# Designs tried in a protein design run: peptides against a protein of PDB entry 3T7K. Part 192

Target 1, 248 residues: chain A of PDB entry 3T7K
Amino acid sequence: KAEKILARFNELPNYDLKAVCTGCFHDGFNEVDIEILNQLGIKIFDNIKETDKLNCIFAPKILRTEKFLKSLSFEPLKFALKPEFIIDLLKQIHSKKDKLSQININLFDYEINGINESIISKTKLPTKVFERANIRCINLVNDIPGGVDTIGSVLKAHGIEKINVLRSKKCTFEDIIPNDVSKQENGGIFKYVLIVTKASQVKKFTKLINDRDKNETILIVEWNWCVESIFHLNVDFTSKKNVLYQKK

## One batch from the design tools (peptide; made by RFdiffusion4, then SolubleMPNN)

Design b2_p26_6_s3 (from b2_p26_6, 16 letters changed)
Fold by OpenDDE base, seed 2:
Structure b2_p26_6_s3 (fold): chain B 248 residues (1-248), chain A 26 residues (1-26)
Amino acid sequence: as target 1 above (248 residues)
Amino acid sequence: DYYEKIKKENEEALKKALEYEKELLK
């Protein structure tokens, strides 16, 4: 069926998209449309796997979903597109009214607002955003909304190697792991990095660390600090936004 | 129209995604 539908076109584009969807197409596509998309070089995957070499995300806007956040770790992310790209494409292909010899849809017309070339270019860097920020090992409280598995997976996708989950009510100083990064002269290295959810946790962890390891550098942030860093593919240590405690 | 249905479904999907974001921000 797909071949018959596409036979009316003299030339078919090859979009070369390996994509996931978030905030759209939850019910997937019918078999004919999947075949059409495949013939146009558009492959849509249900889940993110590194082996699939994903290069595209479909979403109506910037979202804080796991898929969207992880898409910014693609190597590279080539396109971030609105779902209307697929809809308009399929509409054009199925249209009997238009004696179209060629598919006339430009990918650039469907870019997600806020994902610009500057962001896309950073996905071509050889390092991940937290790697560039010298954050390798973090402490994560167990009561984080979204769960430690989801949050941890996103953080790992963006270059954090070790995630230590802290049981907020039972943890001691010995449970807190240091960020094992060699002190580079250019500053911005924190020995202890923690993601917390509550002010009480800030008080607890700062006390534990300061009492046992005096004069060490500490960074305590909210999850939103990580999200903003991912959205910009850059850690801004000059910003106090979403930073709960900082000791240089 | 099949594609109008998909558009409506996508609107619902967006709504759910936004609700999820609100939960993560709590």
Scores: peptide ipSAE 0.449, ipTM 0.905, DockQ to the pose 0.777
Fold by OpenDDE base, seed 5:
Structure b2_p26_6_s3 (fold): chain B 248 residues (1-248), chain A 26 residues (1-26)
Amino acid sequence: as target 1 above (248 residues)
Amino acid sequence: DYYEKIKKENEEALKKALEYEKELLK
């Protein structure tokens, strides 16, 4: 059926998109439309796997979903597109107007607002954002909204190798892991990096570390610090936004 | 219209995504 529908076109584009969707297309597509998209080189996946070499995300806008945040770690992210691309494409293909010899849809007309070429270009870098920032090991409190699995998965996608989950009420200094990194050209080095949710945790962890490991560098941030770093694909250590405690 | 239905469903999907973000204190 898809072949018959597409037969009216003299030439078919190959978009070469391997995509995930977030904030759109929760119910997927019908069988015919999936076949059409496949013939046009558009493959949509349900989940993110490294082996699939994903290069595209469909979303109505910038979102803080797991899929959106992880899409910025694609190697590279070629396109971040609004769902209207798919809708308009399929509408054009299913159109009964005999005069369409070619599919005339420009991908660039459907770019997500705020995802510009500067962001896209950074996804071509050989390193991940937190890797460039000399953050390899972090401590994450167990009561973080969204759960440690989701948050940890996003952080790992962006170059953090080790996620240490802290039981906020029961943890001691011995439970806190150091950020074991060598100095690189970009970014500062903090011996202890922590993501926390409450002011009480800041007080607790700063005391534990300062009492037991004097004069060491500490960075305590909110989750939003990580999100902003991901959205910019750059860590700005000069900014105090979403930084709860910093000792250089 | 099938695609108008999809547009409506996408609006709902966006709403859910935004609600999720709010729940995450983001």
Scores: peptide ipSAE 0.447, ipTM 0.903, DockQ to the pose 0.712
Fold by OpenDDE base, seed 3:
Structure b2_p26_6_s3 (fold): chain B 248 residues (1-248), chain A 26 residues (1-26)
Amino acid sequence: as target 1 above (248 residues)
Amino acid sequence: DYYEKIKKENEEALKKALEYEKELLK
């Protein structure tokens, strides 16, 4: 069926998209449309797997979903597109009116607002954002909204190797892991990095660390600190935004 | 129209995603 539909076109584009969707197309596509998209070099996956070499995200706007945040870790992310790209493309293909010799849909017309070339270019870097920031091991409180698995998965996608989950009410100093990274000359390495949700946790962890490991560097942040770092594909250690406690 | 249905479904999907974000921001 798809071949018959596409036969009316003299030339078919190859978009070369390996994509996931977030905030759109939850019900997927019908079989014919999937086949059409495949013939146009558009493959949509249900989940993110590194082996699939994903290069595209479909979303109506910038979102804080797991898929969207992870898409910024693609190597590279080539396109971040609005779902209207697929809709308009399929509408044009199924249109009976115009003997269209060619599909005239430009990917650049469907870019997600706020995902600019600067962001896209950073996805071509050989390192991940937290790797570049010398954050390898982090401590994460167990009561984080969204769950430690989801948050942890996003962080790992962006270069964090080890996530230590802290039981906020029962944890001791011995439960806190250090960020074991080689000292690079240009500063910004924190021995202890923690993501917390409450001010009480800041007080607790700062006390635990300062009492047992005096004069060590500590970074305690909100989840939004991580999100902003991901959205910019850069960690700005000069910013105090979403930083709850910092000791250099 | 099938694609109008998809648009409506996408609107609902966006609402759900935004609700999820609100939960994450908490």
Scores: peptide ipSAE 0.449, ipTM 0.905, DockQ to the pose 0.811
Fold by OpenDDE base, seed 1:
Structure b2_p26_6_s3 (fold): chain B 248 residues (1-248), chain A 26 residues (1-26)
Amino acid sequence: as target 1 above (248 residues)
Amino acid sequence: DYYEKIKKENEEALKKALEYEKELLK
């Protein structure tokens, strides 16, 4: 059926999209539309797997979902598109009225607001955002909203190698892991990096670290600090936004 | 009609995603 529908077009574009969706298309597509999309070089996956070499995200806007945040770690992310791209494309293809010899839909007209070429270009870098920031090992409190698995998965996608989960009520200094990175000359390396949710945790961890490992560098942030870093694909250490405690 | 349905479903999906985000920010 898809072949018959597409036969009316003299030339078919190859969009070469390997995509996931977030905040849209939860029910997927019918079989005919899936086949049409496949013939146009558009493959939509249910989940993110590194082996699939995903290069596209469909979302109505910038979202803080796991899929959206991870899409910014694609190598590279080629396109971040609104779902209307698919809808308009399929509508045009199924339209019997216009003797359209060609599909006239431009991908650039459907870019997600706020995901510009500057962001896309950074996804071509050989390193991940937290890797560039010299953050490889972090401590994460166990009571973080969204759960340690989801948060941890996003962080790992963006270059954090080791995530240590802290039991906030029972943890001691010995439970806190250092950020073991080789001292590069020009970058402020924090020995201890922690993601926390409460002011009480800041007080607790700062005390534990300062009492046992005096004069070491400490960075304590909220989850939003990580999110903003991901959205910009850059860590701004000059910003105090979402930073709860910093000792250089 | 079919694609209008999809649009409505997408609006609902967005609403859910935004609600989830709000929960994470609390």
Scores: peptide ipSAE 0.448, ipTM 0.904, DockQ to the pose 0.753

Design b2_p26_6_s4 (from b2_p26_6, 15 letters changed)
Fold by OpenDDE base, seed 5:
Structure b2_p26_6_s4 (fold): chain B 248 residues (1-248), chain A 26 residues (1-26)
Amino acid sequence: as target 1 above (248 residues)
Amino acid sequence: KEFEEIKKRNEEELEKALKEEEERSK
């Protein structure tokens, strides 16, 4: 069926997209449309797997979903596109009007607002954002909104190797792991990095660390600090935004 | 502008968005 529909075109583009969707296409696609998209070099996946070498995301706008945040870790992210790209493409293909010799839809017309070439270019870097920031091991409180698994998965996609989950009410100093990184030339090294949700946790962890490991460097941040770092693909250590405690 | 709007989202909105994504992935 798809071949018959596409036979009206003399030349078919190859978009070479391996994509996931977030905040759009909840009902999926019918078999004919999937086949059409496949013939145009557009493959849509349900989940992000490392083996798939995904290079595209479809979303209506910048989102804080797991898929969107992880898409910024693609190697590279080639395109971040609005769902209207697929909608308009399929509409043009299914149109019974005049024999269009070519499909004339430009990917660049469907870019997600705020995902510019500066962001895309950073996804071509050989390192991840937290790797560049010398953050390898972090402590994460167990009561974080969204859950430790989802948050942890996003952080790992962006170069954090070890996530230690802290039981906020029961944890001791011995439960806190150091950020074991080699001194690199670029970026501050914090011995203890923690993501917390409450001011009471800041007071607790700062006391535990300062009482047992005096004069060490500490970074305590909110989840929004991580999100902003991901959206910019850069950690700004000069900013106090979303930083709850810092001891350099 | 889009980044600034997203940065203003509260923890509850984040939790909702993440839960919805998890449910769709099952």
Scores: peptide ipSAE 0.020, ipTM 0.512, DockQ to the pose 0.076
Fold by OpenDDE base, seed 2:
Structure b2_p26_6_s4 (fold): chain B 248 residues (1-248), chain A 26 residues (1-26)
Amino acid sequence: as target 1 above (248 residues)
Amino acid sequence: KEFEEIKKRNEEELEKALKEEEERSK
């Protein structure tokens, strides 16, 4: 069926998209439309796997979903597109009125607002955002919304190597891991990096660390600090936004 | 109060977004 529908076009574009969807296409695509998209070089995957070398995300806007956050770790993310790209493409293909010899849809007209060339260019860097920020090992509280597995998976996609899950009510100083990064002279390396959810956790962890390791650097942030860093593909250590405690 | 409200809103939005994504993956 798809071949017969596409036979009316003299030339078919190859978009070369390996994509995931988030916040759109909840009902999926019918078999014919999937075949059409595949013939146009648009492959849609249900889940992110490292082996698939995904290069595209479909979403109506910037979202805080796992898929969207992980899409910014693609190597590279080539396109972040609104679902209207697929909708308009399929409409044009199914249209009987337009004896179009060619599909006339430009990918650049469907860019997600806020994902600009500056963001796309940063996905071509050989390093991940937290790697560039000298954050390799973090402490994560176990009561984080979204769960430690999802949050941890996003953080790992962005260059965190080790995630230590802290049982906030039971943890001691010995449970807190250092960010084992060699002191480079020019970068503010924090020895202890923690993601927390509550002010009581800030008080607890600052006390535990300062009582046992008084002169060390500490960064305590909320999840939104990580999200903002991901959305910008840059860690801004000058910003106090979403920073709960900082000791340099 | 504003910080807690913003945090709560962000948590709710994140939780909602994650739940919606989990429900779609099933």
Scores: peptide ipSAE 0.021, ipTM 0.526, DockQ to the pose 0.061; fails the geometry check
Fold by OpenDDE base, seed 4:
Structure b2_p26_6_s4 (fold): chain B 248 residues (1-248), chain A 26 residues (1-26)
Amino acid sequence: as target 1 above (248 residues)
Amino acid sequence: KEFEEIKKRNEEELEKALKEEEERSK
């Protein structure tokens, strides 16, 4: 069926997209459209798997979804596109108006606002954003909105190797893990990195750490600190935004 | 160590890495 539909075109583009969708195409695609997209080099996946070497995200805008945040960890993310790309493409293909038409859809016309070439270029780096920031081991409170599994999965995609989940009400100092990174000569490393949700947790963890491991460096942030770092593919340690406590 | 120095180093490392990748892609 797809072949008959595509036979009207003299030349078919190869977009070379391996994509996931977020915030769009909830109903999926029919079999014919999937075949059409496949013939155009567009393969849409339901889930992110490292083995798939995904290079594209479809979303209406910048989103805080797991898929969107993880897409910024693709190696590289080639395109972040609005769903209108697929919609317009399929509309042109299904159009009966022109017997010998070329598909005239340019990917660059459908870029997601705010995902610029600077962001895309950073996805070509050999390192992940938190890896570059010397954050490899973090402590995450168990009451974080979105759940520790989702948040943890995103953080791991961006270079955090170990996520220690803290039971906020029951945790002791011994439950807090250090950020075990080799001291780079002349690099600032926070020994303790924590993602928390409440001011009471800040007070608790700062006390626990300062009482038992005096004079160590501490970074306590909100989830939004991580999100902003991901969206920029850079950690700005000079910003106090979403930082709840820092000790240098 | 001042956060400014860390930021600067991170920026320099990023710039260097980008340049190296561009050179490898040629």
Scores: peptide ipSAE 0.008, ipTM 0.334, DockQ to the pose 0.015
Fold by OpenDDE base, seed 3:
Structure b2_p26_6_s4 (fold): chain B 248 residues (1-248), chain A 26 residues (1-26)
Amino acid sequence: as target 1 above (248 residues)
Amino acid sequence: KEFEEIKKRNEEELEKALKEEEERSK
């Protein structure tokens, strides 16, 4: 029983982690280890639910998985940790040799490379990254790798309210939705925002919009534009990286 | 050419990431 294993310690830490895992622990945890982790204030969930108020991600590195991208939308994300934290913790707990009075594992020693305090601090902001960028409604092509549901779910987690799926071969101008946001003074609002996968789509959508709605602002980007924005928790409208077409 | 390469890379990376996630979520 987990209680018997933990009874050898005089003091147990409370890590207060509500976590998901990605890129690690494929085989899961046995019942004893789950109970041990629970007693240490480490709760691991299979899926991200808003009701769970998740605050931690376990991953070996920065990943482009749905779970990893959504973890950056946690309110706040407290820790992004390598799986070695759990491995070393369980190893220490199961060790027969040392009359360890205390568990001496520091969370800060297991931070994922590239997720720094600056990124973590931005997860404490009251707004999401695309909300701050005045992107509320986007157009997404139906042939996007990973599927519109997964991509749309990530985008929604980061403040996009409406995902309009475009049938790239059959769509008309009337199928394209505007990004309906109040004009804020800082000029960074695009009327039409589109995520596309092909150069032919850029040509098609730019023509459709420019022919029917002249002089309007257009932003056409790759999925990587969204990913980079999420990883930085900031949209840089001055960067041309992953931007396929921009009309101000 | 650069666009096609970027697209292909994005597709491969996303598919790989999603497959890895699906396998772990089982």
Scores: peptide ipSAE 0.024, ipTM 0.528, DockQ to the pose 0.059

Design b2_p26_7_s1 (from b2_p26_7, 11 letters changed)
Fold by OpenDDE base, seed 2:
Structure b2_p26_7_s1 (fold): chain B 248 residues (1-248), chain A 26 residues (1-26)
Amino acid sequence: as target 1 above (248 residues)
Amino acid sequence: SAIDEALAEPLQLHEEDVEQVEAPVF
């Protein structure tokens, strides 16, 4: 069926997209439209797997979904596109207008607002955002909204090697892991990095660390600090936004 | 900015938490 529909075009573009969708196309596409998209070099995947070499995200806007956040870890992310790209493409293909010898849809007209070339270019870097920030090992509270598995999966995609889950009510100093990174000459490396949800946790962890490991560097942030760092593909250590406690 | 707007949104880690744009029916 797809071949008969596409036979009306003299030349077909090859978009070379390996994509996931977020905030769009939850119910997927019909078989004919999937075949059409495949013939145009557009392959949509249900889940993110490293083996698929994903290079594209479809989303209506910047989202905080696991898929969107992980798409910024693609190697590289080539395109961040609005779902209207697919919608307009399929509308043009299904159109009965005899005079369409060519598909006239340009990917660059469908960029997600706020995902600019500066962000896209950073996905070509050999390192991940938290790796560049000298954050290798973090402590994550077990009561984080969204769950430790989802949050942990996003953080790992962005270069966190070790995630230590803290039982907020029962944890001791011995349960807190150091951020074991080799001292670079010019980097304010935080020995303890923690993601927390409550001011009571800040008070608890700062006390535990300062009582047992005096004069060490501590960074305590909320989840939004991580999200902002991912969206910019850069950690701004000068910003106090979403920082709950910092000791240099 | 679009980033600031996204940061102002509630926690929406799952697809079920986000409004969905549907595929066109032809």
Scores: peptide ipSAE 0.624, ipTM 0.963, DockQ to the pose 0.926
Fold by OpenDDE base, seed 1:
Structure b2_p26_7_s1 (fold): chain B 248 residues (1-248), chain A 26 residues (1-26)
Amino acid sequence: as target 1 above (248 residues)
Amino acid sequence: SAIDEALAEPLQLHEEDVEQVEAPVF
């Protein structure tokens, strides 16, 4: 059926998109439209897998979803597009009135607001955002909203190698892992990095660490610190936004 | 900015937590 619909066009574009969707197309597409998109070089996947070599995200705007956050770890992310690209493309293809010999949809007209070329260019870097920030091992509280697995998966996609889950009520100093990074020249390395949800946790963990070693560097942040760092593909250690405690 | 607006939103880690734009029916 798709071939008959597409036969009215003399030339078909090849968009070369391997995409996931977030905040759009949750119920997917009908079989004919999937086939049409495939003929145009647009492949939509349900889940993120490294083997698929994903290069595109569809979303209506910047979102805080696992898929959106992980899309900024693609190698590279070539396009971050609004769902209207697919909608307008399919509308043009299904239009019986348009005697168009060619598909006239430019993907650059459908960029997600706020995902600019500067952000896209950083996805071509050989390192991940937290790797560049010398954050390889973190401590994560077990009561974090959204769950440790989802949050941990996002953080790993962005270069965190080890996630230690802390049982906030029962945790001792011995349960807290150091951020084991080789001293590279010129970067402030925090020995202890923690993501917490409550001021009581800040008080607890700062006390546990400072009582055992007064000279250690500590960074305690909220989840939003990680999200902001991902959105910018850069960690700003000068910002106090979403930082609950720091000791240099 | 669009980033600041996104940071002001709730956690919304899962697809069920966000409004969905549906595929067109032709």
Scores: peptide ipSAE 0.623, ipTM 0.963, DockQ to the pose 0.926
Fold by OpenDDE base, seed 5:
Structure b2_p26_7_s1 (fold): chain B 248 residues (1-248), chain A 26 residues (1-26)
Amino acid sequence: as target 1 above (248 residues)
Amino acid sequence: SAIDEALAEPLQLHEEDVEQVEAPVF
């Protein structure tokens, strides 16, 4: 059926998109539209896998979803597009107006607001955002909203190698892992990095660390610190936003 | 900015937490 629909066009574009969707198309597409999109070089995947070599995200706006956050870790993210690209494309293709010899839809007209070339260019870097920030190992409280698996998966996509889950009520100093990174010349490496949700956790962990490992560097942040760092593909250590405790 | 607006939104890590734009039906 798709072939018959597409036969009216003299040339078909090849968009070369390997995409996931977030905040759009959760129920997917019908078989005909999937086939149409495939003929146009648009492949939509349900889940993010490294093997799929994903290069595109569809979303209505900047979102805080696992998929959106992980899309900024693609190698590279070539396109961040509004769902209206697919909608307008399919509308043009299904249009009964005989006069359309060509598909005239430009990807650049459908850019997600705020995902500019400066952000896209950083996805071409050989390193991940937290890798560049010298954050390799983190501690994550087990009571974090959204769950440790989802949050951990996002952090790993962005260069965190080891995530240690802390049982907030029962943890001791021995349960806290150091951020094991080689000292780089520029300094600014935190020995202990923690993501927490409550002021009581800040008090607990700062006490545990300072009592047992005096004079070490500590960074305690909220999840929003990670999200902001991902959105900018840069860690700003000068910002106090979403930083709950810092000892340099 | 669009980033600041996104940061102001509640935690919406899962697709079920976000309003969905549906595929067109032709």
Scores: peptide ipSAE 0.623, ipTM 0.963, DockQ to the pose 0.931
Fold by OpenDDE base, seed 4:
Structure b2_p26_7_s1 (fold): chain B 248 residues (1-248), chain A 26 residues (1-26)
Amino acid sequence: as target 1 above (248 residues)
Amino acid sequence: SAIDEALAEPLQLHEEDVEQVEAPVF
C-alpha cells in the first residue's frame, strides 16, 4: 500500500530520523503510515534505547517528560521537531489533489520553540551536562514525585553515574553518599549533592552532614534545578533558582 | 522564554501527564 501511495512522487526525501515521540502520537500510526515514514527515512521508536542511535525528538513544545529530557542526551540530538512535521508530511502524501511531483516539507520549518542551535550544538559535546558539572553521585529522596526510577534514569542519561535513594524519614548520615569525583583542578566540587522535595528534608540533611562531616560542601536542590540544567545543557552554579541550600 | 514556560509547568514526567497530539487519520 505505501509503495502505491509513494509511487506518485518522482523523488522521495530521506530524512534520516531515528525518533521518539513525547506529547504526541501516543497511539502510534497505522501500518501504512508507519511504512510511508520508514520509506522516507523516518523511524519512530516507542522507547529510548542507546543501541537505536536516536537523533530526533517529536514534541509539540518543550516538555518535562522523561523522553524529552533524555532526548537532550542524544549523541547528537540532530532535530527537535513539532508533530506538525509528520502531520503535514502525511497530509501531502495522502493528498490526491496535489500534483506535487515532490514532497515539499522542510525539517527546519518545524523546530520546537526554544530548542535552538546553541542547545543542539551542546549535544555534540563528548561529555554529559552533569559530568561537566562534576556531579557523578547524588542522593535522591524516595518520596520524589515522578518516582526515583524515572528521575534516576533521566539523571543517568545526563552523566550521573550513581543514584543513592534516601529513605527520607529513616535515613541517617551513613546512608548519604559523597559525590566521589576525582579532583579536577578547576571546578568547585560539592561533596554532597541531594535532590529533595521539601524544606524539612533540607533541615534534616544539613544537620546530619554538618554534625558528622563538618565544613564539607553541600548542594541541595529541587528537581527543577536538574530540569533547568538539562534544558540549557549547562549547570549554572551562580544561580540560586531551585537551590534550597548550598555550602561552598 | 519557552524554557521558562516549561519550568513553570507541573511535573509531567510521564506521557499520561501530558496532552497528546494525535496522529492524523486518512
Scores: peptide ipSAE 0.625, ipTM 0.963, DockQ to the pose 0.927

